# Peptides against a protein of PDB entry 8YR4, part 70

Target 1, 309 residues: chain A of PDB entry 8YR4
Amino acid sequence: PRGSPALQLVVLICLGLMGLERALNVLVPIFYRNIVNLLTEKAPWNSLAWTVTSYVFLKFLQGGGTGSTGFVSNLRTFLWIRVQQFTSRRVELLIFSHLHELSLRWHLGRRTGEVLRIADRGTSSVTGLLSYLVFNVIPTLADIIIGIIYFSMFFNAWFGLIVFLCMSLYLTLTIVVTEWRTKFRRAMNTQENATRARAVDSLLNFETVKYYNAESYEVERYREAIIKYQGLEWKSSASLVLLNQTQNLVIGLGLLAGSLLCAYFVTEQKLQVGDYVLFGTYIIQLYMPLNWFGTYYRMIQTNFIDMEN

## One batch from the design tools (peptide; aimed at target 1 M299)

Design b2_p27_1_s1 (made by RFdiffusion4, then SolubleMPNN; from b2_p27_1, 23 letters changed)
Fold by OpenDDE base, seed 5:
Order: sequence, then C-alpha cells, then structure tokens
Structure b2_p27_1_s1 (fold): chain B 309 residues (1-309), chain A 27 residues (1-27)
Amino acid sequence: as target 1 above (309 residues)
Amino acid sequence: DKEEKELAEKAEKEKKEELEKQLEEME
C-alpha cells in the first residue's frame, strides 16, 4: 500500500503472524509427541506438567481440532480488515475510472444498475481472489512443503515420499473433480435464475393471471421449473459429496500407508511411540485446510472469469 | 468431544455453505 506507513506495518505484522502460524503447525505435533514419549518413559510429573502446559498454550495459539480458529489466525484476520478495505477501495476506483473511459456505445447498451453490479462483482472478485490466494492457498501449499521437508529430514525418506504422493494426488484429484463439477453448478445456477425469473414474471402479471383464471397453470409451470432445478441441484450436491469422499479416501490411504510404516519402525525400535502419534496428528492437520482447497480453487476460477468479463 | 466435533463440523459446513453461497452470488 503506497502512501500509508501504518498499513505497510500492518501488512508486515500479518506476514509475521502467517509465519508464526506455520511454525505452530510444526511445533504442536512435536509437543504432542513429546508428551506421549514422556508418558511412556514414566517421566517426573514436573517435566510432564510443563510440556502439557506448553502444548495447551501452543494449541490455543494455533486453534484447530474443533473448527475453532486460533488466536494467531483471528488476530491476523482482524488486522487485515483495514488492508482489505484499502485494497477494495483502490480496485473499485480503478474499475470506476475504467468504466468512465469506456465508449458511449458500451454505456448506452447497458442499464446503469447493471454497470454498477458488474463493477461491484469485479471489485469483490479481485479482492476475494487476492485474500484467498494470500491467506488460504499459499499458506496451505507452504504447510505441505514444510511437512514434506520435516518428514524427509526427521523421519525416513519414505515418509516424505508418502506425504508428497498423497498431497500431489489429493491436489490433482481436487482440481480435476472441481473442474468437472463446475459444469453442473453453472447449469444449476442458470436454471435457478430462470426459475426465479418465471416466479417474478408471474407475480408482476398477477392481474392478468387472475383475469384468465390461469393460477393452476402458473403453479404447474413453476412446479416443473422447481423439479428441473432440483434435478440439477442433486447433480451439483452429489458431485460435491463425491469430491469430499475422494479427498477423504486419498488422505485415508496416505494415513494408512504411513501409519503402518511408522508402526513397523516402532516395532524395530527405530522410532518411538510418540513418532507414530506425530505422523497421524500431522497428516490430519494437513487435511483440515486441504478440505477447503476445492472451494478456494473454484473461487479463484470464478473470480478470474469475472475479471475477464 | 463428539458433540463439539459435530458442532465444529456443522460450523465448518455452514461456513462452507456460506462461502459457496457467496460464490453463487458472484457467478
């Protein structure tokens, strides 16, 4: 943000908080491992109590588990509100200036309310895209990379490979199935708009419908439109369930392969019981933001298409 | 635990549905 040193400082603080969130994503599983190892070793209460207290504090900062956003994420989101508002206003003014540069023919062919709606959609699309890229997509990809590096360095290279293959397959299937489902969603939205337009037209022509006693005919036409909509809605919803189940299956297979391998290395005394718990906890933790990746990818695509129009 | 997890899954689902609805308003 040019011209406000205060907003530049807020951006730097938000980036620092994002880095802290990435560090917490590694530290929380490590501290949980350490608790399990200390319990297994029957360590003194003082060392156990300190490690548990530290874990709970780190978990409060991270959040997660119960869908609760962590303190660090909430603080970042709060501080970012002013930056988002500044960016939104800047994009809105750029779009508005561009609309004033457009030809008179472009303006004469469109209603002023439609032009404003296009401007508002364009502004929301650009600002939404930037926010999702910076705060959801990039951090999620960073957590995957950090996870691969961590497992490759502190575990056997096989664990890093399992995480890499699992996450690569997850991302690829998420993209492919999301692109496939987008066709069903577009068809659903088109039919919803057509169904709504019929209802509005029937209500605007209410006097004519009453004059001809055509109420039963209009109700039946509306019912047919609803049934057609629900058939498309079912395809959209079923495709979403298929996406979620495919994602769950990929993570489940990765968790199974890695957990069996970890259990094997624990039986050979190459790893500790805590390392088994760490692997399971870390994979589940990577799954949580990835479950939203399909939604973020769709938002990115929709926003990109809205910017081209 | 189970009820909090269901409430969290429900809140996450509602947030997903709200985000999907915002996406539908943008399309």
Scores: peptide ipSAE 0.019, ipTM 0.549, DockQ to the pose 0.522
OpenDDE base, seeds 1, 2, 3, 4: peptide ipSAE 0.015, 0.016, 0.018, 0.000; ipTM 0.509, 0.527, 0.554, 0.326; seeds 1, 2 fail the geometry check

Design b2_p27_1_s2 (made by RFdiffusion4, then SolubleMPNN; from b2_p27_1, 23 letters changed)
Fold by OpenDDE base, seed 3:
Structure b2_p27_1_s2 (fold): chain B 309 residues (1-309), chain A 27 residues (1-27)
Amino acid sequence: as target 1 above (309 residues)
Amino acid sequence: DLEEKKLAEEAQKKEQKRLQEELEAME
């Protein structure tokens, strides 16, 4: 943000906190591994208690597992409120100034309420897009890259390859199925609006409908519109289940391949039992934000289309 | 609607929490 050194400092702190979240995403599985190894070795209570206490503290900072947002994420979200408000206000003022630069003929052709609705949609779309990119998409991609590097360096190149192939396939299928699903969702929303418009038109013309005893005819037309809507809703919901199942299958296959390879290397004494647990925990941890990636991609695409209109 | 987005985000957080509790119950 240009003009406020305080807001620039807050942005830098938020970027630092995002870096800390990435570090926690690596450290938490490592500490969990170390607990499992210490338990397996029957290590002295003092070493175990210190490692467990450190793990619980890192988990409190990270959050996750219980759907609780971590302390670091909450602190980042809190600090970002002022930056979001500044950005929103700046975009709103830019849109408002641009609307005032438009010709009188453009304003005479549109209702003031429609102009304000376009301005509010534009502001919300820009600020939403930026928030999804910075806080959801970029961090998730960074965690995947960090995961590939970590497994390639500290395990074997084969683990890095499995994670790379699994995540690449997951992302590709998520995009392809989400684009396919978006067509059904647009059709559903269009039919929902048409069904609502028919209900409103029938209710506004209530006196005329009553005068002609056309109530049964309007109810039947509304039923047909609902049936068409429900047919599209079913396709939208079924496509979501198909997306989730496809995602689950890809992660399940990646987890299976990597877990079998870990188990094999543990039997050969090349890896410890804790390294098997680390792999499973880390893959599940990478999966959690990815489950929402299709939703984020759709929201980004919708906000981008709403900015072009 | 901003409220519908918030409700969807809260529903998503609840479902993510439930899925995570189910995953932790399988460990």
Scores: peptide ipSAE 0.017, ipTM 0.531, DockQ to the pose 0.099
OpenDDE base, seeds 1, 2, 4, 5: peptide ipSAE 0.021, 0.013, 0.006, 0.021; ipTM 0.500, 0.445, 0.335, 0.493; seeds 1, 2, 5 fail the geometry check

Design b2_p27_1_s3 (made by RFdiffusion4, then SolubleMPNN; from b2_p27_1, 23 letters changed)
Fold by OpenDDE base, seed 1:
Structure b2_p27_1_s3 (fold): chain B 309 residues (1-309), chain A 27 residues (1-27)
Amino acid sequence: as target 1 above (309 residues)
Amino acid sequence: SEEEEKAREEALEKEKKKLEEEERELE
């Protein structure tokens, strides 16, 4: 972005954060190996607890196995919102200004394509919602229940309780924060529709706009509408980053509590080193579908809000 | 999600490419 040195700095920071994500992908397995080695060597509790805490902190920065919900990824996505909005606004204004120069035939063809795209979004939304509920929500809930039963039967009841509390808190916060986000998304979509209506009305009246040489005035009105839209879009996107970060924090706390408890039981010779590896792997495995649960519950709400408008 | 943002960027890039193709078919 050539227009703002602040946005160029944000791009450089985002590139630096992408490099940090790659470093975390190497460091997290190394620290995990070090924990397994320290457990095997029967190292003192203080050294083990410090290494476990450091691992969980690095895992919090990395996020889930995909890295898509880690603190570093969320910070990158949050900072990138302003860069994306600047680029989008510039492209939309360039397209809109160029469309006023184009022929009536193009405007008629576009209107037909826009109606088709709205219809395709509506139909894809309902079908995607049903398939998502059946093929992703139900299996994920089943995997959580199976996990709670497994840890309650084969581990100490405390592990089953940690998983239950972590997953219950995760699901509750996901629902509550997603319902809170719906308000921002509805406001965004209403302003998007109003901005689009203004663009369509201006383009349908392009002959009148040309006759009065009002092209610059219509472009400035469209710019103001985009700025208002982008203020609502920022709230929607920032609320998404907050959801993902809240989810990452809940899983991080569950992983910390369970990993420390497992490490303690291994030091007391009640569990084997393999049980520590199993617990960490299983919690990460449960977290992967849950990250998608937040994404698709958002898709459900998008699709529902896009059907209401 | 990065996939919704990628799907939106890919949809915007497909729409931009389709607009650029429609512009090229009109030139």
Scores: peptide ipSAE 0.012, ipTM 0.386, DockQ to the pose 0.033
OpenDDE base, seeds 2, 3, 4, 5: peptide ipSAE 0.000, 0.011, 0.000, 0.018; ipTM 0.325, 0.413, 0.289, 0.494; seed 5 fails the geometry check

Design b2_p27_1_s4 (made by RFdiffusion4, then SolubleMPNN; from b2_p27_1, 17 letters changed)
Fold by OpenDDE base, seed 4:
Structure b2_p27_1_s4 (fold): chain B 309 residues (1-309), chain A 27 residues (1-27)
Amino acid sequence: as target 1 above (309 residues)
Amino acid sequence: DAEEAEAAAKAAAEEQAKLEKELEELE
């Protein structure tokens, strides 16, 4: 935001909080590891109590498994409201000024309510796209990269390779299956609109339907349209289940391979019991944001198409 | 889950936008 130094400071604070979220995503598993190792070693109560207190404080800052309930995430979201409002208002004013520059012929061919709905969709699409890119996609990719670096530096290079292969396969399959699903969802939405239009047309022509005693024919035609819709809905829903199961299988295989390898290194005394717990905790923590990646990718595609129209 | 949670987040955002619009019509 070029016009307000206060909003520029808020953006810098939000970027700093995003950096803190990335640091917490590494520190929370490390402190949990340290607790497990201290418990295994029967360390003195003073060291254990300090590490547990520090872990609970870091976990409060990070929040639950999604991070959405964390103090840092909530503070970031709260501070971002003013930046989003400024961006929205700026986009709305740009769209509104552009609409006033359009030819009278363009305005005479469209109802004012349709023009306003296009402006509102355009504003929502731009602000939504920016929010999803900056707060969901980029942070998730950063957490994956940080995870690969962390496991490659502090564990054996094999752990970094497992995380890299698992996350790369997960992202690739998520994109490919989401693009495949988009065809079924578009077909479903088109058939839903066609089914609704048939019901409206039949009800608007009620007098004609009564005059010809065609009620049974219109009901049967509507039933056929519903059955066709439900067949497309089933394909959409089944394709979602297939996406979720494919994602779960990829993460499950990565977790299995890495957990077996970690257990093997613990038996060889190359790693501690806490390192096994760290690996499992960190992979599950990476999985939770990634489960939403297909949704974010779809929202980005929808918002991008809505900006081009 | 993600699409039900997006449909629920979209329904909650439509219900929140409807509640905000009903609140703006009541003021």
Scores: peptide ipSAE 0.022, ipTM 0.498, DockQ to the pose 0.056
OpenDDE base, seeds 1, 2, 3, 5: peptide ipSAE 0.028, 0.025, 0.008, 0.024; ipTM 0.528, 0.514, 0.420, 0.507; seeds 1, 2, 5 fail the geometry check

Design b2_p27_2 (made by RFdiffusion4)
Pose (drawn by RFdiffusion4):
Structure b2_p27_2 (pose): chain A 309 residues (1-309), chain P 27 residues (1-27)
Amino acid sequence: as target 1 above (309 residues)
Amino acid sequence: EEEEEAAEEEEEELVEEREPELEEFIE
């Protein structure tokens, strides 16, 4: 925000809250390991009660699920509401003030609905791009690196390799499958628009009664167009299911390899009982934000082209 | 998907509200 000082403070607070969320993401599984280790060694009730209370409080600060749930990141959403309102207003006003100064030939040439659609989509694109990228992409790529470092240094050497390979395969397969799926989605959207146009045309022209008893013909053509659309929709959704399955298979293989290696190491007195639940919880915690990357890739590309327009 | 459809509908409503204002200005 160029103008107001009150909003730069809010931006800084939002970034600090993002950092704090990253710290909580690291901290909570450690306290879960500590609780399990204290539980297995018959610890008195005082230290266990206090540690349990602290763990519960940290789980409350962190998202109880999917990270979009915690008290942190919700304070962030609130402050970002206040901040993103300013950018939206400024961009809309700049577009509207520019559209009123162009010469007449320009307005006589282009239609109004298209020009206004471009502007609205542009403002939404800038807003979305700022939100998606800064608050949902970079934090997750930071979480993956932090996890790799923590497992490779403080847990053992092999688990770094396990997490690295698993996440690399996950990202690569997600991008590769997503481009194909995008092609299928565009192919389906074009036919959907054509079917809607046919239905609107058949409704507007109540001449079907005049030039023939052609109600049946109009119904048949509509059915054929619906069938074509349904075929294209089935193809697109099947592609979506395949993407979900491949992502799940990759995470599952990573979890299996990590769990087996951790169990074997615990039986050899190298690791403690809590390290098993630490690995499991952290792998699930990494997986949850990764579920929405094909959508982020698609939206980032679309919003980039829209902003360019 | 449902959120995208809802955002498209809100954009169409904004275009319908703002189109007369721009046509009056041009006139």

Design b2_p27_2_s1 (made by RFdiffusion4, then SolubleMPNN; from b2_p27_2, 15 letters changed)
Fold by OpenDDE base, seed 3:
Structure b2_p27_2_s1 (fold): chain B 309 residues (1-309), chain A 27 residues (1-27)
Amino acid sequence: as target 1 above (309 residues)
Amino acid sequence: DEEERERERKIEERVAERAPLVEAWIA
């Protein structure tokens, strides 16, 4: 933010906290591996207790693998409130000033309430888009890259390749299926609005409907609209299940291939039992944010459409 | 505002429903 050194410092702290979250995403699986190895070796209680305490503390900072529930993420979100408010207010003022620069003829052709609603949608779309990009998309892509580098350097190039192929296929299928699904969702939303409009029109004309005894006819027309909506809703929901199942299959195949390869290397004494547990834990940890990637991608697309309108 | 909060709540509910599946994959 230009003009407030305090808000610039808050942005830098938030970026530092985002970097810390990325470090925690690597460290938590490593400490869990170390616990499993220490248990396998029947290590002294003092070493085990220290490693477990350190792991639990790191896990508290990280949270439940989505990052959203961790102390570091909560602190980042709290600090970001002031930056978001500053950005929102700046966008609102820019939209408002631009509206005042428009011709009187443009204002006379539109209701003031529609103009304000366009301004609010414009502000929310820009702020939402920025938040989704900075706090969800970019961190998730960074975690994938860090994961590929980590597995390539500390395990074997084959593990890095498996993660790369799995994540690339996952992202590609997520985009393709989400774009396909967006057609069904648009059709559903259009039919929902048409069904609501029909109900509102029937209720606003209640006296006329009563006068002509047309209640049964309006109810049947509304039923037909609901059935048509539910048919589109089913397609939208079924397409979401298909997306989730496709994602689960890709991750399952990646986990299977990598787990078998890890088990083989443990049998050859090239890796420890803890490294097998690390691989499984790390892949699941990468999967949790990715599960929402299709939702974020759709929200980004919606926000772009709302900015064009 | 309310429709966004309902969408966020439905997102949180779906995260919570999937948490046991993630735990079952770690076990």
Scores: peptide ipSAE 0.008, ipTM 0.409, DockQ to the pose 0.018
OpenDDE base, seeds 1, 2, 4, 5: peptide ipSAE 0.000, 0.000, 0.000, 0.000; ipTM 0.277, 0.228, 0.230, 0.297; seed 5 fails the geometry check

Design b2_p27_2_s2 (made by RFdiffusion4, then SolubleMPNN; from b2_p27_2, 15 letters changed)
Fold by OpenDDE base, seed 2:
Structure b2_p27_2_s2 (fold): chain B 309 residues (1-309), chain A 27 residues (1-27)
Amino acid sequence: as target 1 above (309 residues)
Amino acid sequence: DEAERAREKAIEERVARLAPEVEEWIR
């Protein structure tokens, strides 16, 4: 971003965070290997507990199997919002200015009918999306229930309880935070529509704007509308990052509690080293569908908001 | 109020129609 040293610094920080994310992708498997080795060697509990805690902390920074919900990724996404907004606004203003510089003949020749057909394709995709979401939500809930039953029967009731509490808290917080953010999304969508309407009205009145040489005035009004929109977009996007970070924290705490408990039982020879590996793998496997569940719930809510308008 | 809502709805429908083209131009 040319012209803002603050945004340039943010870009450099984001690049640094991307580098850190790559380092975490290497470190997390190394620490996981170290845990397995320490468990196999029957190492002292203090060393094992420290290594497990360090692993979980690194995993919290990395996030899930995709890394998309990790603390570092969330922080990067949060910082990038301002850079994205600056870039988007610049592109939108350039396009808008260019459209006002185009010939009257281009504006008069525009086939409004082709645009309608693209909008209708969007609405039909929503029904297909809802069906897809329902068919993915039910299996995800089934997998959670199966997981709770499995851990309760084959490990201990305490593991089943940890998984139950973790998943219940995850789902509850996902719903509550998503409902909370819906207000920001509605306000954003309303302002987006109003901003688009102003742009369209200005472009439809192209002849009048040219007649009065008011192009600079219309561009400035559009800029103000975009700035207002971007203020609401920031709240929406920041609330999404908060949701993802909250989800990551809940999974991190569940993984910490369960991993420490599993490691303890392995040291007491009640469980095998393989059981620790199984627990960690299974929790991560349960997390992956849940991450998508949050996205699906957000998509469903979006569609409901778009239908209420 | 109904005429303003109808005008808003007509603008929203026009915007909903033009928004994908503007988005396609922005993409």
Scores: peptide ipSAE 0.009, ipTM 0.322, DockQ to the pose 0.044
OpenDDE base, seeds 1, 3, 4, 5: peptide ipSAE 0.000, 0.000, 0.000, 0.007; ipTM 0.323, 0.308, 0.330, 0.334

Design b2_p27_2_s3 (made by RFdiffusion4, then SolubleMPNN; from b2_p27_2, 13 letters changed)
Fold by OpenDDE base, seed 3:
Structure b2_p27_2_s3 (fold): chain B 309 residues (1-309), chain A 27 residues (1-27)
Amino acid sequence: as target 1 above (309 residues)
Amino acid sequence: DELLRREEEEIEERVREREPEVEAWIA
């Protein structure tokens, strides 16, 4: 936002908080490793208590690894409300101004309510797309890159390769299966709208249906529409289960390969017991945001279609 | 808005279901 220094400062603070979230995503597993190592070494209680207290504080700042529940994320979201409102209002005013510049002939050919609905969809699509890209997609990709770099620098290059292959396969399969699933979801939504429209039309024409004693016929037609909808709903839901299971298998295989390799290096005294725990916790932490990547990809795709309309 | 809200609710419900699995794996 070029016009308000205060909003520019809020954007910079939000970017700083995003950087802090990335740092927390590295620090939390490290502190957990340190706790495990201190417990294994039977270290003095004062050192252990300080490390545990620091870990719990960092975990409170980070949240549950989903990024949405942490104090830092909540603070970022709260501060971003003003920026989002400013951006939304600016886009809405630009669309509204553009609509007023259009010819009277264009307006006479369209219902005013449809024009307003297009304007609202355009505004929501632009602001939504920007928010998902900046706050969900880009941070998740950054966490993966940071993870690969971290494991390549502090572990053997084989760990960096396992994480790279696992995350690349996960992302690729997520995109491919989500694109495949989108066909079933579109068909489901179209059939839902058609089923709803049929129910509304039948109820609005209740007097005519009653006059012809056609209630049983309309109920049977509605039943057929519901069965057709449920068949598409089942395909949509089953495709989502398949996506989740595919994602779990990829992460499970990556976790298995990396955990076995880490265990082997611990037996060779090249790594500590805490490093085994760090690997497991870090991979799970990377997995949690990625689980939503399919939803983010779909939302991006929907918002692009809504912007094109 | 209602579809987005239902997707957010389905997202939150799935996060809530998986949080115990993640905690159980860290423990």
Scores: peptide ipSAE 0.014, ipTM 0.480, DockQ to the pose 0.017
OpenDDE base, seeds 1, 2, 4, 5: peptide ipSAE 0.014, 0.000, 0.000, 0.008; ipTM 0.423, 0.260, 0.318, 0.419; seeds 1, 2, 4 fail the geometry check

Design b2_p27_2_s4 (made by RFdiffusion4, then SolubleMPNN; from b2_p27_2, 13 letters changed)
Fold by OpenDDE base, seed 5:
Structure b2_p27_2_s4 (fold): chain B 309 residues (1-309), chain A 27 residues (1-27)
Amino acid sequence: as target 1 above (309 residues)
Amino acid sequence: SELERKREEEIEERVRERAPLVEEWIR
């Protein structure tokens, strides 16, 4: 935002808060580990009470593990409202100015309401894309990288490798299956629109349908269109279940491999019981935002297609 | 999982509502 130093400061504060969220995502599992270790060692109540209080405070700042409901995330979202509004208005005005520069023939060939809809789609696509990239995709990738580094430095290198392989496979399969399912979703949306169009056309021609007593014919034709739509909807929904199950299997295998390895190192007295709990908690914490990655990727693709039209 | 699925469905629905093709047939 070149014109407002206040908005630039807000962006910097939001970036600082995003960095704090990343730090909290590492610190919360560490403090939880420390509590488990202190409980195992039967440490003095004073040390335990301070560690628990610190953990609860950090957990309040982080929120429910996804960060989306935490105090820091809520504060970031609140501050970002003004930046989003400024960006949206700027994009909208640029699109509107560009539409006014287009040829009269282009405007005469299109209804004014269609032109406004194109402008609204363009604005929504750009602002949506920016929001999803900055607040969902980039932070999730950063948390994965931070996780790999953390496990590689503070655990055995094998843990970092397991997380790397698990997350790489997860992301690759998520992209591949999401691209595959996009075909089914497009087919479903096209058939939904065709079914809706037929219903609207039948209702607009209500007098003609009544005149010819063709109500039963139009109902049967609409039923056939619904059945065809539901067949495509089933494929879309089944493909989503397949994506979710594939993701769950990959995370499950990573969790199994890492948990078995951690349990082995605990039996060898190289790791503490708290480290086992940390690994499981951290992997589950990484899984929550990753489950949405396919949805974000699809939204990004849709928004790019909507910007090209 | 159900809340996440519902939110995906809601995001999918919002993405569908924003899809160019849905708005063409309303008009």
Scores: peptide ipSAE 0.018, ipTM 0.495, DockQ to the pose 0.071
OpenDDE base, seeds 1, 2, 3, 4: peptide ipSAE 0.007, 0.006, 0.017, 0.015; ipTM 0.429, 0.336, 0.550, 0.458; seeds 1, 2, 3, 4 fail the geometry check

Design b2_p27_3 (made by RFdiffusion4)
Pose (drawn by RFdiffusion4):
Structure b2_p27_3 (pose): chain A 309 residues (1-309), chain P 27 residues (1-27)
Amino acid sequence: as target 1 above (309 residues)
Amino acid sequence: LLEEIQEELEEERPAVREEVEEELAEE
């Protein structure tokens, strides 16, 4: 925000809250390991009670689910509401003030609906791109690196390899499958628009009664167009199911390899009982934000082209 | 003519904005 000083402070607070969320993401599974290790060694009730209370408080600060739930990141959403409102207003006013100064030939040439659609989509594109990228992409790629470092240094050497390979395969397969799926989605959207146009045309022209008893003909053409649309939709959605399945298979293989290696190491007195639940919880925690990367890839590309327009 | 086109832009703006918001919600 170029103008107001009160908003730069809010931006800095939001970035600090993002850092705190990353710290909590690292901290909470460690406290879960400590609780389990204290529980297995018959610890008195005082230290266990205090540690349990602290763990519960940390789970409350972190998202109880999917990270979009915690007290942190919600204070962020509140402050970001106040900040993103300013950018949206500024960009809309700049577009509106520029559209009123162009010459007449320009306005007589292009229609109004298309020009206004481009402007609205542009403002939404800038807002969404800022939000998606800064608050949902970079933090997750930072979480993957932090987890790799923590497992490779403080847990063992092999678990770094396990997490690295699992996440690399997950990202590569997600992007590869997503491009194909985008092709299918565009093919389906074009036919959907054509079917809607056919239905609107058949409704507007109540001449079907005049030039024939052609109600059946108009119904048949509509059915054919619906069937074509349904075929294209089935293809697109089946591609979506495949993407979900391949992502789930990659995470499952990573979890299986890590769990087996951790159990074997615990039986050989190298690791403690809490390290098993630490690995499991952290793998699930990494998996939860990764579920929405094909959508982020699609939206970033679309919003980039829209902003360019 | 120019003033009439500017008024038309102002009148169609909310309607077009609602349609764009619906399309974005579907995406």

